# Ledger of designs, part 8: peptides against a protein of PDB entry 2N1D

Target 1, 169 residues: chain A of PDB entry 2N1D
Amino acid sequence: EVKVKIPEELKPWLVDDWDLITRQKQLFYLPAKKNVDSILEDYANYKKSRGNTDNKEYAVNEVVAGIKEYFNVMLGTQLLYKFERPQYAEILADHPDAPMSQVYGAPHLLRLFVRIGAMLAYTPLDEKSLALLLNYLHDFLKYLAKNSATLFSASDYEVAPPEYHRKAV

## One batch from the design tools (peptide; aimed at target 1 Y70 K128 L133)

Design b1_p11_3_s4 (made by RFdiffusion4, then SolubleMPNN; from b1_p11_3, 5 letters changed)
Fold by OpenDDE base, seed 3:
Structure b1_p11_3_s4 (fold): chain B 169 residues (1-169), chain A 11 residues (1-11)
Amino acid sequence: as target 1 above (169 residues)
Amino acid sequence: SKVLELLNKLA
């Protein structure tokens, strides 16, 4: 089993995210003020500014590309709560050609890391490549934790209108 | 695990 550990600092946010949507019937405001593409770009630039070698820079770029691809593939089928499905359908109808990494933000990106371990278990990777990937996934999660005050906020959610509740029934 | 519980609640 490939286990991706979520930093303890981010676990409370996952609970808050779930509570906002499932219990309080709120929705994350879309399109995100800071989307997944932007977060990944900031991370890559952050790593480059820390004096990394060319090899490390190349690895970061590959990891960023991989995270983006996994997010775009898994968002619609794996990362949404049931209450969010009507919102997703509306996004697809309004923006059929846009990757979801340009629409969604940090909370949904964090949800990816709850699921990604199971997906990686069935991906043919050699031991060295897998170890390197896991190292960078954990490094990225530490980056999210470090910037959690800016990336995660309940103010990015809003109460779903009555019309939405009728669609979500 | 609370994370595991959340995993089961995802669609």
Scores: peptide ipSAE 0.043, ipTM 0.735, DockQ to the pose 0.025
OpenDDE base, seeds 1, 2, 4, 5: peptide ipSAE 0.031, 0.036, 0.038, 0.037; ipTM 0.690, 0.720, 0.726, 0.721

Design b1_p11_4 (made by RFdiffusion4)
Pose (drawn by RFdiffusion4):
Structure b1_p11_4 (pose): chain A 169 residues (1-169), chain P 11 residues (1-11)
Amino acid sequence: as target 1 above (169 residues)
Amino acid sequence: EELEELLTFLE
């Protein structure tokens, strides 16, 4: 199976997010302003601002769109805990206009890369095509971890009260 | 060429 090193800079954050959901019994039931699509656009324009190009412009642009669609096909199914099912239906009902790539903010973005390595093990391309994919994915994760101090806000996870657990049982 | 293959894959 494909071995992909998830950024060790973000591993504490991955464990932190998991710790909040499972151990701390905290849930993310609110729309974040610092959302995945905004970070995607930020990274997409970042590569352009350093070196204005046409050939790499659409490359970064569509790869970012790829992450967007990859995230959309996994967010509610593959990137979600069973304990997040109540908050999912809640946020979806309260804010049916807002995309999930926005309301769940940056903490849920890192989950995509954790699961996508497993699913791409069942769809094995050659090393070269996969290398270009992982190249840009790792490049994004490098930038992601670089700005992660003002990027991730796991502190918005609030402990789910017993009355709220009634929606999980 | 490689980039085109990648973008095609992503589509």

Design b1_p11_4_s1 (made by RFdiffusion4, then SolubleMPNN; from b1_p11_4, 7 letters changed)
Fold by OpenDDE base, seed 4:
Structure b1_p11_4_s1 (fold): chain B 169 residues (1-169), chain A 11 residues (1-11)
Amino acid sequence: as target 1 above (169 residues)
Amino acid sequence: DLLDKLLEYLK
């Protein structure tokens, strides 16, 4: 299996995220103040500012595009806890044509990397390409860790109202 | 299931 290593400092966020949603019955505020598109754009700009070559810039852009695509494909089916399903349904109703990368934020993006390894395992990538991809994914995760103070906060969650609980069976 | 994957990942 393809192993995507999440930085140790971000693992607690995954646990807290799970706890906030599943045990504390809170919801991440949507639309996100800083959505996935914005995070990826910031990352791309960050890499660009480091003086990457044209080829490296292209690679970063491709990786960003890939992450975005994977996120948009997987969010609804793979990256939500059961408690979040009604919220997702509401988002779809309110934003039927909007990619979820424009709605959701860092916590859900981080969840992608819990699942993406399994997806990549069945992707027909040669070993070299896979290694390069993994390198960029890890680089991006390091970026998330570096900016975790501004990307991850329990204050971005709020207690779901009783009405929500009734439909979140 | 995401929770299962999370627990598996954090294992």
Scores: peptide ipSAE 0.324, ipTM 0.895, DockQ to the pose 0.028
OpenDDE base, seeds 1, 2, 3, 5: peptide ipSAE 0.118, 0.101, 0.323, 0.110; ipTM 0.805, 0.796, 0.897, 0.800

Design b1_p11_4_s2 (made by RFdiffusion4, then SolubleMPNN; from b1_p11_4, 8 letters changed)
Fold by OpenDDE base, seed 2:
Structure b1_p11_4_s2 (fold): chain B 169 residues (1-169), chain A 11 residues (1-11)
Amino acid sequence: as target 1 above (169 residues)
Amino acid sequence: DDIKRLLEYLK
């Protein structure tokens, strides 16, 4: 198993996210005001603005693309709580061809990194490539932690309406 | 179905 360490600053948010959804019966507002695509774009631009070499810039782009791909593949099957399933179904109905990286935001993106390690264990990467990837994943997570005040907020959630509760039972 | 691993990870 490949271990992806979540920054300590973000671990409490994962708990809050779970609590908001599962215990408080709230939903993250969708489509996200700042979706995964935008977050990844900001990260890439942030890295580029710091004067990275061409090779590093290329690597960042590949990492961003990879994160996006993994997110889009895993969101529907791996990253949702049961209470979020009806919302996801509505999203699919309204946006059948839209990648979920254009719909969901930071909280769900963070959930990816709880699961991605297990997926990477089955990816045929050499040790150096895997180490490099992990370095970038951790770098990205540190970026999320640095920007956590703007990316993670309970105000982005809302109490599910009574109609939704009836669907979710 | 749920991301049970998340809660396990956070223990």
Scores: peptide ipSAE 0.032, ipTM 0.713, DockQ to the pose 0.027
OpenDDE base, seeds 1, 3, 4, 5: peptide ipSAE 0.029, 0.039, 0.035, 0.031; ipTM 0.687, 0.735, 0.723, 0.696; seeds 3, 4 fail the geometry check

Design b1_p11_4_s3 (made by RFdiffusion4, then SolubleMPNN; from b1_p11_4, 8 letters changed)
Fold by OpenDDE base, seed 2:
Structure b1_p11_4_s3 (fold): chain B 169 residues (1-169), chain A 11 residues (1-11)
Amino acid sequence: as target 1 above (169 residues)
Amino acid sequence: DLMDKLLSLLK
């Protein structure tokens, strides 16, 4: 398995996220006020503003595209807690053609990095390419940590209504 | 399981 290190600053949030959903029976407000696409765009712009080289910009864009693709593929099957399944079903019904990166936000994006390592283990990347990818993934995670105050907030969650509880086992 | 993997990261 490819090891993707989550910044220590973000690990408590993952626990809080889990607690909000599974124990407090809350749901992340969807569609997200700031969706995954927007977060990735901000990251890309941030990287471009900090140092602009053609090769660097290309690499950032590729990483952003890759993260987005992995998120969209993995969200429904890998990144949801059981309690969130009815909400996901509603999202699919209301937004049938929208990629989930346009619906979900930072908390679910962070969950990707809990699972992405196992997926990367099956990608045919050479050692150098994998190292570069991991560097960018870790760089992105550092970016999330740096902006955690604005990206991760319990105020983005809401208590699920009784009607939802009846749907959720 | 997502939760299992999450818990493993916290060890």
Scores: peptide ipSAE 0.224, ipTM 0.865, DockQ to the pose 0.027
OpenDDE base, seeds 1, 3, 4, 5: peptide ipSAE 0.217, 0.103, 0.104, 0.221; ipTM 0.864, 0.802, 0.801, 0.865

Design b1_p11_4_s4 (made by RFdiffusion4, then SolubleMPNN; from b1_p11_4, 7 letters changed)
Fold by OpenDDE base, seed 4:
Structure b1_p11_4_s4 (fold): chain B 169 residues (1-169), chain A 11 residues (1-11)
Amino acid sequence: as target 1 above (169 residues)
Amino acid sequence: DLLKKLLEYLK
């Protein structure tokens, strides 16, 4: 399996996120105040502001696009806890044509990197390309860690109402 | 399963 290393600073958040949802029966407030698209855009702009070459900027844009695509593909099927399924169904009903990267935020984006490694293992990438991709993914994760104070907060979650519990498994 | 994967990842 391809190993995507999440910064140590963010690993506790993954646990907290799980705890908030599964054990405390809370839901991340949707639509996110800062959605995945915005986070990726900020990252891209951040990289551009560092004076990257055109090629590097292109690479960043491609990585951002890739992350976005992977997120949108994987969110509904692989990045949700069981308790979040009714919420997702409601989101789909209310926003049928909206990509989930415009609805969900940093916590769910971070979950992507728990699963993305396994998917990359079955992607026909040459070793050099894979290494390059991994470097960018790790760079992005480092960016998330750097901005974790503004991206990850338990205050973005709220206790699900009783009626939600009844339809959640 | 995300939880399973998370636990495996954090192992």
Scores: peptide ipSAE 0.340, ipTM 0.897, DockQ to the pose 0.028
OpenDDE base, seeds 1, 2, 3, 5: peptide ipSAE 0.327, 0.332, 0.325, 0.327; ipTM 0.893, 0.896, 0.895, 0.895

Design b1_p11_5 (made by RFdiffusion4)
Pose (drawn by RFdiffusion4):
Structure b1_p11_5 (pose): chain A 169 residues (1-169), chain P 11 residues (1-11)
Amino acid sequence: as target 1 above (169 residues)
Amino acid sequence: SKVFELLEEEL
């Protein structure tokens, strides 16, 4: 199976997010302003601002769109805990206009790369095509971890009260 | 699919 190193800079954050959901019994039931699409656009424009190009412009642009659709096909199914099901229906009902790539903010973005390595093990392309994919994905994760201090806000996870657990049972 | 096609063009 494909061995992909998830940024060790973000591993504490991954464990932190998991710790908050499972151990701390905290849930993310609110729309974040710092959302996945905005970070995607920020990274997409970042590559352009350093070196204005046509050939790499659409490359970064569509790869970012790829992450967007990859996230959309996994967010509610593959990137979600069973305990997040209540908050999912809640946020989806309260804010039916807002995309999930926005309301769940940056903490839910890292989950995509955790699961996508496993699913891409069942769809094995050659090393070269996969290398270009992982190249840009790791490049994004490098930038993601670089700005992560002002990027991720796991402090928005609030402990789910017993009355709220009634929606999980 | 489009991402893989784009990466194949780069190669």

Design b1_p11_5_s1 (made by RFdiffusion4, then SolubleMPNN; from b1_p11_5, 6 letters changed)
Fold by OpenDDE base, seed 2:
Structure b1_p11_5_s1 (fold): chain B 169 residues (1-169), chain A 11 residues (1-11)
Amino acid sequence: as target 1 above (169 residues)
Amino acid sequence: SKLLELIKKLL
């Protein structure tokens, strides 16, 4: 089993995220004020600002592109709680050609990293390549933790109206 | 694009 370690600072947020949606019947405000594309772009720029080599910059860009692609594939089928499905259907109707990385934000992106470890377990990777990938993923997670105050907030959620509850049953 | 290909294998 391959485990992607979530920073201890972010683990409570995963619980809060689940609680806001499942127990408090709230929804993350969409389109996100800070979407996944923007978060990944900020991370890439953050890494580039430290004077990295061209090779290092290239690797960061590959990681960003890979995370974005994986998120866009996984969001609709793997990362949503049951209560969020009507909202997702509305998003698809309103934005049929938009990648979900332009719609969703940090909380849903973080959920991806809860699932990615299990997927890596079934991926034929040599030990060195896996270690390198894990290092980059952990580096990104550390970035999320460092910027958690601006990326994760209960104020980005809103109570779902009664008409939404009828759709969710 | 080795690193990108590694991540794409998760799809």
Scores: peptide ipSAE 0.040, ipTM 0.730, DockQ to the pose 0.184
OpenDDE base, seeds 1, 3, 4, 5: peptide ipSAE 0.040, 0.039, 0.039, 0.037; ipTM 0.729, 0.728, 0.728, 0.718; seed 3 fails the geometry check

Design b1_p11_5_s2 (made by RFdiffusion4, then SolubleMPNN; from b1_p11_5, 5 letters changed)
Fold by OpenDDE base, seed 5:
Structure b1_p11_5_s2 (fold): chain B 169 residues (1-169), chain A 11 residues (1-11)
Amino acid sequence: as target 1 above (169 residues)
Amino acid sequence: SKVIELINKLL
């Protein structure tokens, strides 16, 4: 398995996220105040502003595109807790053509990196390409950690209403 | 499961 190391600063958040949803029966407010698309865009702009070469800029764009694609593919099937399924169904009904990267935010994006390593292990990437990709993924995760105060907050969650509980059980 | 995978990544 390809190991994608989550920054220590973000590991507690993953636990809090899990607790908020699964134990406290809360839901992340959707659509996200800051969606995955905007987070990735901010990251790309952040990297570009640091005087990267054309090749590095191209690589950043590809990494961002890749993360977005993986997120959009995996969100509905791999990144949701069972309690979040009714919410996801409602989102699909209301926004059938919208990519989930425009709906969900940082917490769900971070969940991707818990799962992405196992998937990358079976991708046809040579060692050099994989190492490069991992470097960018880790760089992005460091970016998330650096901006964690604005990206991850329990205040973005709310207790699910009684009618939702009836749907979830 | 996702939860198990999460735990495995965090521990």
Scores: peptide ipSAE 0.025, ipTM 0.645, DockQ to the pose 0.029
OpenDDE base, seeds 1, 2, 3, 4: peptide ipSAE 0.022, 0.022, 0.024, 0.022; ipTM 0.640, 0.634, 0.655, 0.634

Design b1_p11_5_s3 (made by RFdiffusion4, then SolubleMPNN; from b1_p11_5, 6 letters changed)
Fold by OpenDDE base, seed 4:
Structure b1_p11_5_s3 (fold): chain B 169 residues (1-169), chain A 11 residues (1-11)
Amino acid sequence: as target 1 above (169 residues)
Amino acid sequence: DKVLKLIEKLL
């Protein structure tokens, strides 16, 4: 199995995120105030500002594109708790042509990295490519941890209305 | 990692 390590600083958030959704019956406010596209763009710009070479910049762009693609593919099937399914259905109905990276935000993006390792295990990458990818994924996760104060907040969640609660059960 | 495995299972 391809193991992607989550920074220790973000592990408690994953638990809180789960608790907010599943136990407290809250929903992340959608569309996100800062969506996945924006987060990835900020990361790319951050890396570019560090004086990267053309090759390094290219690699960052490819990684960002890859993360975005994986997120958009996996969100609906792999990254949602059961309680979030009705919300997702509503999002699809209201935004049929929008990639989920434009709707969802940091918490769901972080969930990607809980599952992405298994997906990469089915991808025929050579050892060097895989190592490079993993390095960038870990680098990105470090970026998320560094900016966690602005990216992860319980205030971005709200109690689901009774109507939703009935629909979700 | 028990936390990650738990979250993975709960998703």
Scores: peptide ipSAE 0.414, ipTM 0.930, DockQ to the pose 0.026
OpenDDE base, seeds 1, 2, 3, 5: peptide ipSAE 0.398, 0.396, 0.409, 0.404; ipTM 0.927, 0.926, 0.930, 0.928

Design b1_p11_5_s4 (made by RFdiffusion4, then SolubleMPNN; from b1_p11_5, 7 letters changed)
Fold by OpenDDE base, seed 4:
Structure b1_p11_5_s4 (fold): chain B 169 residues (1-169), chain A 11 residues (1-11)
Amino acid sequence: as target 1 above (169 residues)
Amino acid sequence: DKILELIRKQL
C-alpha cells in the first residue's frame, strides 16, 4: 500500500474534525471562508517565493493541479462522513457546476490525504514517479501543518439544526 | 496508525 504520512501535528485535527461531525453533529460552514483552491494557491505562491527553479515551479503547479483534481473527484465519494451527505446534496443543488475545491476547505482537504494512498495504490505510476509525488504530497502536508493555526478551527463548524438531523438519518 | 485507520473507516 502507498503510505501517505500525516504530520503528527495534523492528526489531532483529523480527530477533532471527526468528532465535530460524527459525534457532536456539527457541520463545517460552507462555502468555506478559505476554500481548497485558495489553500493550494497559497501553497504554490509560497513555493515560488522560495526561489524554485522553473522545473520545480512546474512540478509544484502540477502537484497543485493534481491535488485539486483528486480532491474534486474524491470529495463526494470518499471524503464525507455520512452526516455530511445532506449538506453535500444541498451544495450540489446550489452549486451544480462548481468544483468542490471552491466550496470546501482545509478539513476536507486534509481528509483527502487519509484516503489518497489507497487511490494511488491502483494508479499505474512507476516507482520513481510515485516517490516524487509522495515527496510533494508530504511537502504539502508539512505546509498545512505549518499553517494549521489559520487553516483549522472548531469555530468553522456549527451545530446542525434539528431539521438537518431529520434528513441525516 | 490506529487513528487514521479509524477515521478512514468512518469516511
Scores: peptide ipSAE 0.468, ipTM 0.936, DockQ to the pose 0.026
OpenDDE base, seeds 1, 2, 3, 5: peptide ipSAE 0.465, 0.462, 0.457, 0.454; ipTM 0.935, 0.935, 0.935, 0.933

Design b1_p11_6 (made by RFdiffusion4)
Pose (drawn by RFdiffusion4):
Structure b1_p11_6 (pose): chain A 169 residues (1-169), chain P 11 residues (1-11)
Amino acid sequence: as target 1 above (169 residues)
Amino acid sequence: EELEELLDFLD
């Protein structure tokens, strides 16, 4: 199976997010302003601002769109805990206009790369095509971890009260 | 050419 190193800079954050959901019994039931799409656009424009190009412009642009669709096909199914099902229906009902790539903010973005390595093991392309994919994915994760101090806000996870657990049982 | 193949894959 494909061995992909998830940024060890973000591993503490991955465990922190998991720790909050499972151990701390905290849930993320609110729309974040610092959302995945905004970070995707930020990274997309970042590569352009350093070196204004046409050939790499659409490359970064569509790869970002790829992350966007990849995230959309996994967010509510593959990137979600069973304990997040109540908050999912809640946020979806309260804010039916807002995309999930926005409301769940940056903490849920890292989950995509954790699961996408597993699913791409069942769809094995050659090393070269996969290398270009992982190249840009790791490049994004490098930038992601670089600005992660003002990027991730796991502190918005609030402990789910017993009355709220009634929606999980 | 390589980049086009990647973008085709992503599409």

Design b1_p11_6_s1 (made by RFdiffusion4, then SolubleMPNN; from b1_p11_6, 5 letters changed)
Fold by OpenDDE base, seed 5:
Structure b1_p11_6_s1 (fold): chain B 169 residues (1-169), chain A 11 residues (1-11)
Amino acid sequence: as target 1 above (169 residues)
Amino acid sequence: DEIKELLDLLK
């Protein structure tokens, strides 16, 4: 199995995220004030501003595109807790043509990296390409960790209303 | 929950 190491700074957030949703019955405010697309764009611009070569810039763009694609594919089926399902259904109804990377934000993006390793294990990548990809994924995670104060906050969650509880699992 | 199970492995 391909292991994607989550920075120690972000592991507590994953626990807090889980607690907010599953135990405190809160929901992440949607649409996100800063969505996944914006986060990835900021990362790409950050990397480009550091004087990378054209080849490295191309690689960053490909990695960003890949992360976005994986997120959009996996969000609805792999990255949601049961309590979040009614909210997701409402999002689909309100935004039927929008990719989820334009709706959800950093917490759900971070959840992707808990699952992405298992997915990459079945991806037809050679050893060198996989190593390079993993390096970029870890680099991105470090970026998230450095910006965690602005990306991850309990204030982005809100208590679900009573009517939501009645229909939620 | 599958995500919770994975989180437990990360602890």
Scores: peptide ipSAE 0.044, ipTM 0.744, DockQ to the pose 0.025
OpenDDE base, seeds 1, 2, 3, 4: peptide ipSAE 0.038, 0.043, 0.040, 0.040; ipTM 0.735, 0.738, 0.743, 0.733

Design b1_p11_6_s2 (made by RFdiffusion4, then SolubleMPNN; from b1_p11_6, 6 letters changed)
Fold by OpenDDE base, seed 4:
Structure b1_p11_6_s2 (fold): chain B 169 residues (1-169), chain A 11 residues (1-11)
Amino acid sequence: as target 1 above (169 residues)
Amino acid sequence: KDIEELLKILK
């Protein structure tokens, strides 16, 4: 499969995220204070501010669009722990037409990159396109790591109420 | 692989 390396700085967060949800029975607060759309927009603006050429700017926009699309496709089926399923169902009921990139935030976005490699393995990308994409994905991950202090926090989670436990487990 | 499995491996 296509390997997308997670920055070492962010790996502990993935573990903490897993622990918060699965062991501590907490839920990420939704809708996210800073959703995936916003994070991607900030990244795009950051890249543009660095003096990108027109071609590079186009590439960034396409990468952002791609990440957003992959996230929206994969969130419900591949990026959620079982404990989060009832919450997701509630989100769908409350926001039936909203893309999940407008609801979920950085932790779930980071989870995407754990699975995106396998997804890309089934895409008919040529070698050059794949290499370019991978470069941008890693660049974006570096961006997440750089801004991890503001993007990832256990304070964005809350203990699920007993009523939730009954329908989740 | 399920996300739970993958992230458990990272632990």
Scores: peptide ipSAE 0.067, ipTM 0.788, DockQ to the pose 0.026
OpenDDE base, seeds 1, 2, 3, 5: peptide ipSAE 0.054, 0.052, 0.049, 0.052; ipTM 0.772, 0.764, 0.770, 0.766

Design b1_p11_6_s3 (made by RFdiffusion4, then SolubleMPNN; from b1_p11_6, 5 letters changed)
Fold by OpenDDE base, seed 2:
Structure b1_p11_6_s3 (fold): chain B 169 residues (1-169), chain A 11 residues (1-11)
Amino acid sequence: as target 1 above (169 residues)
Amino acid sequence: DEIEELLSILK
């Protein structure tokens, strides 16, 4: 297994997110006011503003594209809690052609990094490429931690209505 | 698995 270290600052949020959904029966408001696409774009722009070389900028763009792709592939099958399934079904019905990176936001994006290591273990990458990828993934996670106050908030969740509870286990 | 109970509450 490829180990992706989650910043300690973000671990409490993962737990809070888990608790809000699975125990408190709340839902993240969708579509997200700041979706995954926007977060990744902000990260890329942030890296550009830091004076990256052309090669580094290219690498950042590739990593952003990769994260987006992984998120879109894994969201529905790997990143949702059981309570979120009805909401996901509604999203698919309302946004049939939209990638989930345009619907979901930071909390679900962060969940990706809980699972991505296991997925990368099955991805054929040479040692150098894997090391580079991991460096950028960790760099991105540091970015999320740096901006956690604006990206992660319990106010983005809402108590699911009784009608939702009846169709959710 | 609820993400393996959030990976055993992230150990």
Scores: peptide ipSAE 0.500, ipTM 0.942, DockQ to the pose 0.024
OpenDDE base, seeds 1, 3, 4, 5: peptide ipSAE 0.060, 0.458, 0.482, 0.058; ipTM 0.774, 0.937, 0.939, 0.779

Design b1_p11_6_s4 (made by RFdiffusion4, then SolubleMPNN; from b1_p11_6, 6 letters changed)
Fold by OpenDDE base, seed 5:
Structure b1_p11_6_s4 (fold): chain B 169 residues (1-169), chain A 11 residues (1-11)
Amino acid sequence: as target 1 above (169 residues)
Amino acid sequence: SDIEELLNILK
């Protein structure tokens, strides 16, 4: 089993995110004011600005690309609560060719890391590569925690309208 | 869903 440790600072947010949607029947405002692509770009620039070697810069780009790919693959099938399904369907209808990393934001990106460990367990990576990847994933999560005040806010959610409740089974 | 179950455990 590959364990990706979620920072303690972010675990409460995952619970709040769950509560906002599942119990309070709210939806994250889409398209996100700051989408996953932008968050990953900011992270990459942050890492590059710290004087990393060419090899480390290359690794950061690969990690960012990987996170984006996993997010785009996993969002629709693994990262949504049942209540969010009608919203997702509307997004697909309105933006059929847009990757979800351009639509969704930090809360859904964070959800990825709840599941990514299980996926990596079946990914053919050698021990050294896996360790390096895990280090970057944890580093990215630390980055999210450091910037959590700007990335995670209940004000980015809104109570779903009555029309939505009728669609949400 | 899977995510709901996992997040429920995190509570």
Scores: peptide ipSAE 0.122, ipTM 0.837, DockQ to the pose 0.025
OpenDDE base, seeds 1, 2, 3, 4: peptide ipSAE 0.075, 0.078, 0.074, 0.077; ipTM 0.780, 0.781, 0.779, 0.780

Design b1_p11_7 (made by RFdiffusion4)
Pose (drawn by RFdiffusion4):
Structure b1_p11_7 (pose): chain A 169 residues (1-169), chain P 11 residues (1-11)
Amino acid sequence: as target 1 above (169 residues)
Amino acid sequence: EEELLEKALEA
């Protein structure tokens, strides 16, 4: 199976997010302003601002769109805990206009890369095509971890009260 | 490289 190193800079964050959901019994039931699509656009424009190009412009642009669709096909199904099901229906009902790539903010973005390596093990392309994919994915994750101090806000996870657990049972 | 990238994105 494909071995992909998830940024060790973000591993504490991954465990922190998991720790909040499972151990700390905290849930993310609110729309974050720092959202996945905004970070995607920020990274997309970042590559352009350093070196204004046409050939790499659409490359970064569609790869970012690829992450966007990849995230959309996994967010509510593959990137979600069973304990997040109540908050999912809650946020979806309260804010039916807002995309999930926005309301769940940056902490849920890292989950995509964790699961996408497993699913891409069942769809094995050659090393070269996969290398270009992982190249840009790791490049994004490098930038992601670089600005992560002002990027991730796991502090918004609030402990789910017993009355709220009634929606999980 | 662009053709490989397209293939990768199709996957």

